# Peptides against a protein of PDB entry 3PUK: the designs that were tried, part 108

Target 1, 227 residues: chain A of PDB entry 3PUK
Amino acid sequence: ERGLKSVVWRKIKTAVFDDCRKEGEWKIMLLDEFTTKLLSSCCKMTDLLEEGITVIENIYKNREPVRQMKALYFISPTPKSVDCFLRDFGSKSEKKYKAAYIYFTDFCPDSLFNKIKASCSKSIRRCKEINISFIPQESQVYTLDVPDAFYYCYSPDPSNASRKEVVMEAMAEQIVTVCATLDENPGVRYKSKPLDNASKLAQLVEKKLEDYYKIDEKGLIKGKTQS

## One batch from the design tools (peptide; made by RFdiffusion4, then SolubleMPNN)

Design b2_p13_6_s2 (from b2_p13_6, 4 letters changed)
Fold by OpenDDE base, seed 4:
Formats: sequence, C-alpha cells, structure tokens
Structure b2_p13_6_s2 (fold): chain B 227 residues (1-227), chain A 13 residues (1-13)
Amino acid sequence: as target 1 above (227 residues)
Amino acid sequence: SLTAKEREELIKE
C-alpha cells in the first residue's frame, strides 16, 4: 500500500517537473500558501533541487526580477495568486522572469484563465491544471484547502446556507482530486450528525466521482474500491 | 468552457 504523500509527490513530479523539464535548465519556483504546504508535506528542498528548482519564492511577496531565468508557477487558481502572477508578467508591468510555466492545482475558472491569456500569453510556455487540491497528512489522511469550512458547515444560521453549499461543493471537489490522484473510486462512508452535513457531502462526492470517471483523461470507468 | 486539453493548447511552448 502506497502512502498518500508518495503518491502526491509522484504525481507532481510527472505532471509538473517532468512536463517542463529541459536539460540543464534551472527554474525559479513560485508557490502560494497552499502549494507551499502541499510541497512541504510530500518533499524536501533537496528533492526540488533534483528537479531543477534553484530557489523557491513566495508568489505573494515582492520579489526582485531574475530576468534570465524562467519561472515555474505552481499555484492555486485563486484571484490572489493569479493577480500576483499578473504583476510578474502583466502587459503594463516589467516582466520579472524570462518566461512562465504555470501549473494550477485545480480547475482554473474561465474568468481567471482568460485574464491570464489576454495579458500574459506571450510569456507563458505552459499552462496546465493538475488537480491536486489537498494536503496529505498521513498515508490515508489529508486536509482540504477550504477556508472557513468548519464555520459554515456547522453554522446553525440559515443565512449561511448558501455559503455552506459552496463550501461543501469545494470540499467534494477536493475529495475527488484525492481519488483521482490515487486512481480510486471509493465507496463513500459517513456518519450522520444532527445537521446531516456528512450525508450531503457524501452525495456530492459520489456525484462528482461519477462525473469524473465518466469523462476522465484515461476514459476508464472503474468500479468502487475500498478506501 | 474549454476542455483542459484545449486550454493547454492555447498556452503552450
């Protein structure tokens, strides 16, 4: 049985590093809050060096230009991260790096994607979505990057119902990314609570899993596995 | 929306 951390690292290696690998080329890697945690959970700096990363920079920080080097952006598809990227390569700003490779941890909304394309397309050599939106903690344990999930899911205030649904959708999507990463189609198990949040989330996960495997990249429909 | 493959082709080295 493979640990989740090793599986995640292997996926990142193949989907990101191998994808943009050029012999003898070093890149600067830009990370956001989520991907910093993600990489920290499944690799060491020495591993990144082996993959041709010379230095890691925080995308949110003001950084000095390194115009002779290409940048590898491994970031979440959020307005904040995208805006930081745009400041690095935007048409009205001085380009900080030679070129960019962008790898999003999840589906990038059309609005953000189009914004990037419109302003920075000439600077981008690769833009890919790799669908890793979770942090591996243990072999079969992970955390989700859904801000305020606890607050909204367990809020008794009916006014939060809309946000609760949004949060659950996000959680379900991220759980599906775990399954995709592990190449598993699990049977969903849950314990109902007074608010029945677990049941709702389970339904969302099952639905999204079904959709994913129907249209997955490999064209494979898999039976349920034990997870 | 565009498929992932279509998006990748729009911005590719």
Scores: peptide ipSAE 0.172, ipTM 0.801, DockQ to the pose 0.557
Fold by OpenDDE base, seed 1:
Structure b2_p13_6_s2 (fold): chain B 227 residues (1-227), chain A 13 residues (1-13)
Amino acid sequence: as target 1 above (227 residues)
Amino acid sequence: SLTAKEREELIKE
């Protein structure tokens, strides 16, 4: 059985690279902080070269225009990453690249999507959302990208209760993306802690899994898979 | 809210 890293790479290859691949065409790939970590965890530069990527650039950095090449944006749906994209294509005179392919790692909020559409729709050849919001570590291990998760979840300050709920929601969402990537609907198990964080998170995951499979591409609810 | 497929079609060349 292939490890989680291999599964994630296969998903990216199918959802991103195969989707925009043209024979003989090279692209510049733009990454943000999260997608840099994601790709670094599951592929090598040689793998990206095989997929038609000539160079990788950080979306947050100032970059020289390469107006004859198309750009592949593999980024998170955040205001920061979207703003950087808009700087590249926001005006006709300031276009950094020939055209853009955009692949978001998660659902892009309507506000951000509409902002992109209103500003530079003519420069975009493709825009897709994929569901990979985690970092694979080992064959069966992954890490979540939720800022300050530990701080808020284990804070003794009752004033952080609202923030704790937001963090739990974000964690649950990312766990669901792991299950979706692996095509699994597992029974959720957890170890109880004094603050009962694991129990609350488990309940959120179960609910979100149910919702996801109800509205999946096939419109079918999958039975629980054996863990 | 637009579905993922609908969004793709709106931006697809």
Scores: peptide ipSAE 0.170, ipTM 0.797, DockQ to the pose 0.543
Fold by OpenDDE base, seed 2:
Structure b2_p13_6_s2 (fold): chain B 227 residues (1-227), chain A 13 residues (1-13)
Amino acid sequence: as target 1 above (227 residues)
Amino acid sequence: SLTAKEREELIKE
């Protein structure tokens, strides 16, 4: 019925839950703002219970330690989320949980990764990137998480030019994650506008798709899919 | 930079 939502859930189930599954074990799941929306869009609490999640906690909130339980962090690779994780497991503080499994929704920058490795490596059982940075709405509809995209893309102020480029890059990256999730390399179509934003975005998407599909997770080259 | 697999192995316990 809802193809994209089903695909996203299936990917999360295989890439996250199946990866860290241990028979008879319950975990606490830590979510940030994006992953809260993501999971809410494609699953129910009952689904998470079936996957061995006993409770969901917001990573940004102060939480009491549950030192006997392992924690599953499903979070964005942002300084804010990473800093919250580091507070839970940092060498200078008491550990909130027994151990951590970390699954990032996108590529984690080297600086953040190295910071985690240097501070908390002994507490981490898994650290993976699953590349889902969009919210599924309907079978063929998704929402990008790019704040102020409309404002910057349509701003005539030249002072916003740099930010506009950043926004377009972020949009292009998230579109690539959609393609990766759907296991497709689509042709790009767009409607031109006076500012030609669609053309620029299309070019960025095409470039990023080319880079991504050079070598996939299995080391295979994928051809273009008609869209 | 390290590949995803390499990163995973560095952290994996």
Scores: peptide ipSAE 0.169, ipTM 0.801, DockQ to the pose 0.571
Fold by OpenDDE base, seed 3:
Structure b2_p13_6_s2 (fold): chain B 227 residues (1-227), chain A 13 residues (1-13)
Amino acid sequence: as target 1 above (227 residues)
Amino acid sequence: SLTAKEREELIKE
């Protein structure tokens, strides 16, 4: 079953492509490592062509300017991806594209957002967060993109405690984005492990879910659902 | 901290 993939694609189509679409206009789309995997998991190149994307480029690579075309940045809110974007439009470099539409897969930290605003706001036509930070595998299966998660979560070294917390927060946030995408508030289930990481993660997920639904645009508090 | 909507309004066409 490909239910989750379809939901993710529908979300991207409405939140990204429909948002910046102009009839007859083609854009270059810039992807990072995560969004490359994300789009590959839920769409085909033909789908992107239908949405007005003529070329897909890797944001990390050096690219030739296409100054007459607008660029659609669908990227993770990471320093690496943001820095690559800034190189394309920053004051210290020549603009590679006519203008930019930027869509982040998750919440962009204030520090990064302010950096973008301060350096190249005049080149940006859109800047939005769409909250899709997972890779759909099956209808009920997805993978998280959290670097070094295994290393820090299972490290016996107390000096890694701070990094472990950061990793747990990131994992919890991504799980919440899945729930938001599916419009579900599931009960959290886990298997206990020697280091009690599963319990901690469960607590973080529950807390973040509560926060999300409390501050939702609709102001709705959704009850727990089966998942 | 700015909300998502506030951020969207700060940078738009």
Scores: peptide ipSAE 0.163, ipTM 0.795, DockQ to the pose 0.547

Design b2_p13_6_s3 (from b2_p13_6, 4 letters changed)
Fold by OpenDDE base, seed 1:
Structure b2_p13_6_s3 (fold): chain B 227 residues (1-227), chain A 13 residues (1-13)
Amino acid sequence: as target 1 above (227 residues)
Amino acid sequence: SLTAKEKEELIKS
């Protein structure tokens, strides 16, 4: 595909599939709600077959064991998805697969990570964070996965002010992952509306971009790019 | 908070 979808696919291919690739090996891939939408937006089943994925399963379902195969978990770092993973590997008798590779779409909180480590570290071959928390729609268009964003951002009820701030924080974080995926540090532009939500969000994005691009993976300070 | 690299190494151990 073109544009942002192609960039997202290339990122997933490099960060996930190339990282756990083994010649001649097939894996079962486990997806949650978000990663199902993500992969559906930027690839086809034929693409996944080429990457050594034989079957895609929903992590939320009670699946039959395939103990001779390794599993690739591409999931969001949520309690729900992590709990489902732990059910697959929480005990020796309950192991559904031979081993696990885990790739989180975003930062995994220490509490969740420690829970995983304590329960099933011996079964895990990889545990990485890849920072893709958005859905590409068009060449330069994406959507965010922020529950009730519309409701809270446009609510006239002042009691929702704190909730609106939380939603905007989450939106800003996901926008930063888009910039990281594109390897860009753009100047932020917005259109003002009566509630001035765009201005507040822009300020949050700008701050987070500054923090993120302070030092790159090579220890270099990145300058601003044009978008 | 643990870095991504630290988490990777801890799982390998």
Scores: peptide ipSAE 0.394, ipTM 0.903, DockQ to the pose 0.615
Fold by OpenDDE base, seed 5:
Structure b2_p13_6_s3 (fold): chain B 227 residues (1-227), chain A 13 residues (1-13)
Amino acid sequence: as target 1 above (227 residues)
Amino acid sequence: SLTAKEKEELIKS
């Protein structure tokens, strides 16, 4: 299968599992709500076992220490997930695992990063951002994870205007992560509506795509592709 | 803001 699910899995395999792979080493993998859905959408438990994951744990749950094993945190860069991580490594006495590999699904704000660095940098072997903030559904379908997007985008309340802009920006960012995952710079297409949300989103996507490719590690600006 | 590479380097230091 060559659909979006396979692309996402391949990205995770290369960016996460291959990055922290050590021969003969098993890891505990910690997931949050989003990454649980993400992995469930594109892989099976057997796939994770093949990648050296012995068990999957919910980062939000209380867990028994496994101090002899390293942990792979595949989580969203949110205060909630980060706080859970910090509880696992915040003190030597409370250290639940031997060490941590952290892979964020998206850009981690400096405030959160600094909090991590200040508390448990010595326990962290990797801290990377892999830029997958969407759920693959079908070969050409994905779902954005932007809370209350519908509410704010379609709210007639003028007081929600600022929040609407924030939501639109977040949506645009996630769409760009899809493009990054697919290694594409698409020509954005949309249907106009009275509220012009689609047009605004398209503009944001175009802008963010430009920014992404300007700072792309490959240093290559790709031409627009059909999408 | 710190780049991804900068963050990686800071953690390794």
Scores: peptide ipSAE 0.409, ipTM 0.908, DockQ to the pose 0.688
Fold by OpenDDE base, seed 3:
Structure b2_p13_6_s3 (fold): chain B 227 residues (1-227), chain A 13 residues (1-13)
Amino acid sequence: as target 1 above (227 residues)
Amino acid sequence: SLTAKEKEELIKS
């Protein structure tokens, strides 16, 4: 059985590095908080060097321009990360890099995409969504990045009910990306908890999996797998 | 919303 870390690395290698590969070319890679954790969990710096990355930089920091090099942005589709990208390329006179390849870890909202398109389209060579929104830990273990998940899921305050649903939706979405990465359409199982959070989350996951696997990227219907 | 493929094509244009 394949370890989750190796599966995630293979996905990133195929979807990101192979996609923008150019013989003899080195790139600067820009990471945000999530993708820093993601890459740290499944690869080493030596692996990135083999893929043509000369240096990794934090997108949030004020960086010196390297105008002769292309930049690979592997980032989350958030306003914060997108704004940092826009600062790098939003002005013709102050472009930090020669060009950009953008790979989002998840679906990019239309509002953010439109901002990018309107201001920086001429500087962008690729803009793709690769749908990896989880951190692999062990062979079958991963962590989710959902802020305040514990607080809202277990809050006794009824005023937090709406926020609880939003959090569960985000968690379900990340679980679906794990299944997609593993190329599995599993039957969902769970154990009951006092607050019935497991049941609610399981239902959301099942619904999202059903929608996702109605038609795959190749236009094929995938059957349910038993895992 | 635009599909991932549509977004990619729009940027390349």
Scores: peptide ipSAE 0.404, ipTM 0.906, DockQ to the pose 0.632
Fold by OpenDDE base, seed 2:
Structure b2_p13_6_s3 (fold): chain B 227 residues (1-227), chain A 13 residues (1-13)
Amino acid sequence: as target 1 above (227 residues)
Amino acid sequence: SLTAKEKEELIKS
């Protein structure tokens, strides 16, 4: 159907829903801000029902326990989302749900992972990283989730130089996740801007793409494709 | 850092 949206949905279906599927079992799904937008962009509620999701809950909200049901956490690997998860399972006597399946949209830092493991590993049935950190718009268009990207990238203030670099790195990382999702290793093209942001970003993307394909789970090096 | 596979295994153990 719709190129990129279809690819993203298929990836989520395979990596998340099929991975934790049990016949006849319904789950509560917990979403954060990003994954709410992500799923809204590539599926309907009816699609989620077909995947065994009975209710969608916002992880940030105070929720009533449903101790007889397992929870599917589809969340970003951020301190905020992780802290919300930990509140659900941090106490053995007051767990919100029967068990948890956790699927992170991106690489989870060791510090966050270790915090989860130390606190509630016995409650977790799955913990995986699926590397989708973008929102599909059209067949070949996506939106990055980098707060204040415009502000920092075009700021003339030297005091923002460090933050600008962080933003550029985050953008590059998200672009790489798009490429990984599409199984593409593009030759990066860009148009120069007065601040050379496009050139810098292109260099970062190329570097990260090379790193990704050199050390991917399959150990395969894919040749560059046209982009 | 731990790989994705290592993390999965550590949680299951």
Scores: peptide ipSAE 0.406, ipTM 0.908, DockQ to the pose 0.706

Design b2_p13_6_s4 (from b2_p13_6, 5 letters changed)
Fold by OpenDDE base, seed 5:
Structure b2_p13_6_s4 (fold): chain B 227 residues (1-227), chain A 13 residues (1-13)
Amino acid sequence: as target 1 above (227 residues)
Amino acid sequence: KLTPKEREELIKS
């Protein structure tokens, strides 16, 4: 399959499943709201089985312990998801799983990371951040997960100006994660609207792309690959 | 801020 869905799946396979693969080992995978949608968009349960996932569970729900199995947490770096993880491993006597592999869909803030480290570092076999903060819908179409984006971007209330900027920053960051996933540095195109939101967002994306490729893991400075 | 590499090292320690 060609398209963004296949690219996303390939990224997850490489960055998550291959990274924590142990021969003959099955894991329970814990998902949050975002990663449930993400995986649903780019794979089937059979694909997950092939990657050594026996069952997927919702991190927000109460779950019975499976103490003999390791857990793969593929979650967003949010306080809610992290708190649920911490509840699974916070008690020495009541750990729900044998150990944890954690893969965040985005940068985990230091505060959350430190909280994890302080609480249950001994239970964690792997903790990585991958850059997939979008939902692929079509071969070339994706949606962003930015809460209240519509509300703030179209708010006539000047008091929301700062919030609008925060939302646009978040959207720009997610677009950069798409580009990173695709290994592309595109020329940003936007449709002009009565509001300058599109222009502002484009500028933010361009800036963040520049920053990303200047400091990317490969140390590569890429020119614009798309116009 | 810790780099990804530094974070990985710290969580394994």
Scores: peptide ipSAE 0.219, ipTM 0.834, DockQ to the pose 0.609
Fold by OpenDDE base, seed 1:
Structure b2_p13_6_s4 (fold): chain B 227 residues (1-227), chain A 13 residues (1-13)
Amino acid sequence: as target 1 above (227 residues)
Amino acid sequence: KLTPKEREELIKS
């Protein structure tokens, strides 16, 4: 079964491809490290062709200009990915593509958003945030993209306590995006470890789920679903 | 903080 993968693909198709689709128009799609893994986990190249993508390029690599084609940027809201985008559209003379559609995998910080707005707003046709910050592995399994999570969470060094909290916050945020994608508000369950990381993470997830549903588009708090 | 809709409109302007 491809339950979670199909849900993720459906979300991307609706939130990204259907949003910017124009009949008969082909786009170049730019991906970063995370979105490359994400799309590879839930679709095939043939699926992307059906959605009007002619070619996929890595945003970090040097690319030849295709000034007559529009570009679809599906990227994480990181300084590295944003800087690469800004190099593509930061000046009139350096525009690599006709126009840009930008879809971020998570909330874009105001600092990065303001940089984009100040430098190349006229080149951007769409700029949206979609909440997909995880990689689906199996029908009910996903992986989190939190660098060095294992190192910080299981470090015996007390000096890493502050970093551990930051990592756990990031993990909790990504778990909430899974729940949002699945339209679920589950009861949180965990198995304790010697450092009690699972308990702390569970508490963070519960809090963030409550916050998410309070401020969702409908403004309605959903009851807990069976999980 | 700007809403997602507000951000979209700011980019279009």
Scores: peptide ipSAE 0.235, ipTM 0.839, DockQ to the pose 0.521
Fold by OpenDDE base, seed 3:
Formats: structure tokens, C-alpha cells, sequence
Structure b2_p13_6_s4 (fold): chain B 227 residues (1-227), chain A 13 residues (1-13)
């Protein structure tokens, strides 16, 4: 079943493409490593053409200016991706595109947001966070994008404790985005492993889910769903 | 923390 892929595509369609769509207008879409994988997992190039995307480019690559076209940045809120955007529109650089629509896959830290605001405000038509930081797979399966997760989570070195916490925090955040996308508040289940990482991760997920639904715009607190 | 809408408004200003 492609249920999760369909849900993710529908979310992107609504939150990104419908949000910035203008009749008869084509855009260049800039992707990073994560969003390339994300879109590849849930859509085809034909789908993107239907949404008014003329060409897809990698944000990390050097690109020639197309000054007459607006750009749609669908990127993760990372320093690397943001820096690439800033090179396209920053005050110290010639603008590569007519204007920018920015859609982050997750919460953009204030530090990065402020950097964008200070440098490129006049070039930005939209800046939104859509909260899709996972890769959908078959059925209800998804993968998390957390670099070095295995290394830090299974490291017996106490010096890596702080980094381990950061990794687990990132994993928990991504799981919450899945729940938000599916409109579910699952009861967290896990198998115990050495170092009890699963239990700690479960606690983080539960906490973040509670926070998410508590502060949701709808003001709705959902009960736990069985998943 | 600013909401996404609030952030968008700040950028447009």
C-alpha cells in the first residue's frame, strides 16, 4: 500500500504547491539532499510539472541565474541549505532568481531565520515550515534522516552522551512530524535494547507529541491512537 | 517562538 506516500504528497501539494501557485506561472524548484529523497519517494517528475515546476535543481550545486523566474526552495532548515539559499539572494551576491518561496521541512531555528531575514527579506514571497522531515516508504513505514544516529546511539563512550541526546532529540522530532502528517497520536511501543535508548526515545516522542497537540492551532488535544 | 505566519509577515515587512 502507498498510503503514507499519498498522504505525504497530498501534504506537500497543499502546503507548498497550492500555497505559492499562480496561474500560468512556472517556477524553478531547488531541493537539497533530503527533499530530493522525499519527493523521489512520493511523486514523479510529471507530478511536479503539473504543479508548475519547470525544472528541479540541486541547491548545493553552482547554478546559472534565471533572473526572470521565481524559485521555490523546498529545503531542510540546515545551515548548509540556508547558506546556499543566501548565496542566491544575499546582499553580497547577485540574485539568481526573480524571487523566492521558501518551504522548510521542519522548524527553522531562530538563528537561521534571523540570518535569512537580515539578508534576503525583500526577495522572499513566502517562508513557511511544513513539518515533513521523514521519508515515506511502503505502507506505514518511514525512515528518519538523522546523520550518525547509529554511531552515537550505540557508542559506549560517555563523551558522546551529549551528542547522543541531540540525535535522539532529532529522531523524536521527526517522528512527531509523521504523527502530525497522519493526524495521529500513537501510543509509543518499543523493544528494550542495551543502553535503553528505545525507552529514552519513546519518552522524548511522547513529550514532543504532547507539546505539539497542546499548542496546535486547533487547540485540540487528541487521545492516543493505537498504531 | 514565532509562528510560521508571524515569521512570514516579518520577512515580507
Amino acid sequence: as target 1 above (227 residues)
Amino acid sequence: KLTPKEREELIKS
Scores: peptide ipSAE 0.227, ipTM 0.831, DockQ to the pose 0.553
Fold by OpenDDE base, seed 4:
Structure b2_p13_6_s4 (fold): chain B 227 residues (1-227), chain A 13 residues (1-13)
Amino acid sequence: as target 1 above (227 residues)
Amino acid sequence: KLTPKEREELIKS
């Protein structure tokens, strides 16, 4: 049994690096906050070098143009990361790199996708979602990239209800990405508490899992298994 | 949601 870190790395290797690989070609890789953590959790710089990455750059920082090189954007589908990408390719005069390969860690909202399409389509060689929105910690443990999740989930303040729902949705989505990565459809179990957050999250996960397996690219339909 | 293939086509267009 392989640890989650190994599985995640293998997924990234196949879905990202193998997908955009060209013999003898080196790329600059752009990372955001989440993907920096993600890659740090499952690989080393030497591993990235082996995959044809010459340097890693932070997408949020100002960077010098390297117009002769293509860029590999491995980023979360957030307005912040997308805006940074758009600054890199928004106009011919602003193009920092020769072309872009974009791999989102999760589904990119249509609004952001359309914005990218409208502004930078000619510069993009690939644009894919690879569904990895979690950080592997150990063999079967992971963390979610949901800011202030604890605060909102356990807040008794009704004013936080809307944000709590958003957080729950995000958590559920990221849990599904784990399942998708592992190619498993787990039976969700939970212990109810006064706020019944676990039940709500479980319901969201179950729903999203069902939707995912029904509409995934592979057409996978699997029964529930114990995790 | 657009399928991945649909999105790829949109980017190429």
Scores: peptide ipSAE 0.212, ipTM 0.827, DockQ to the pose 0.616

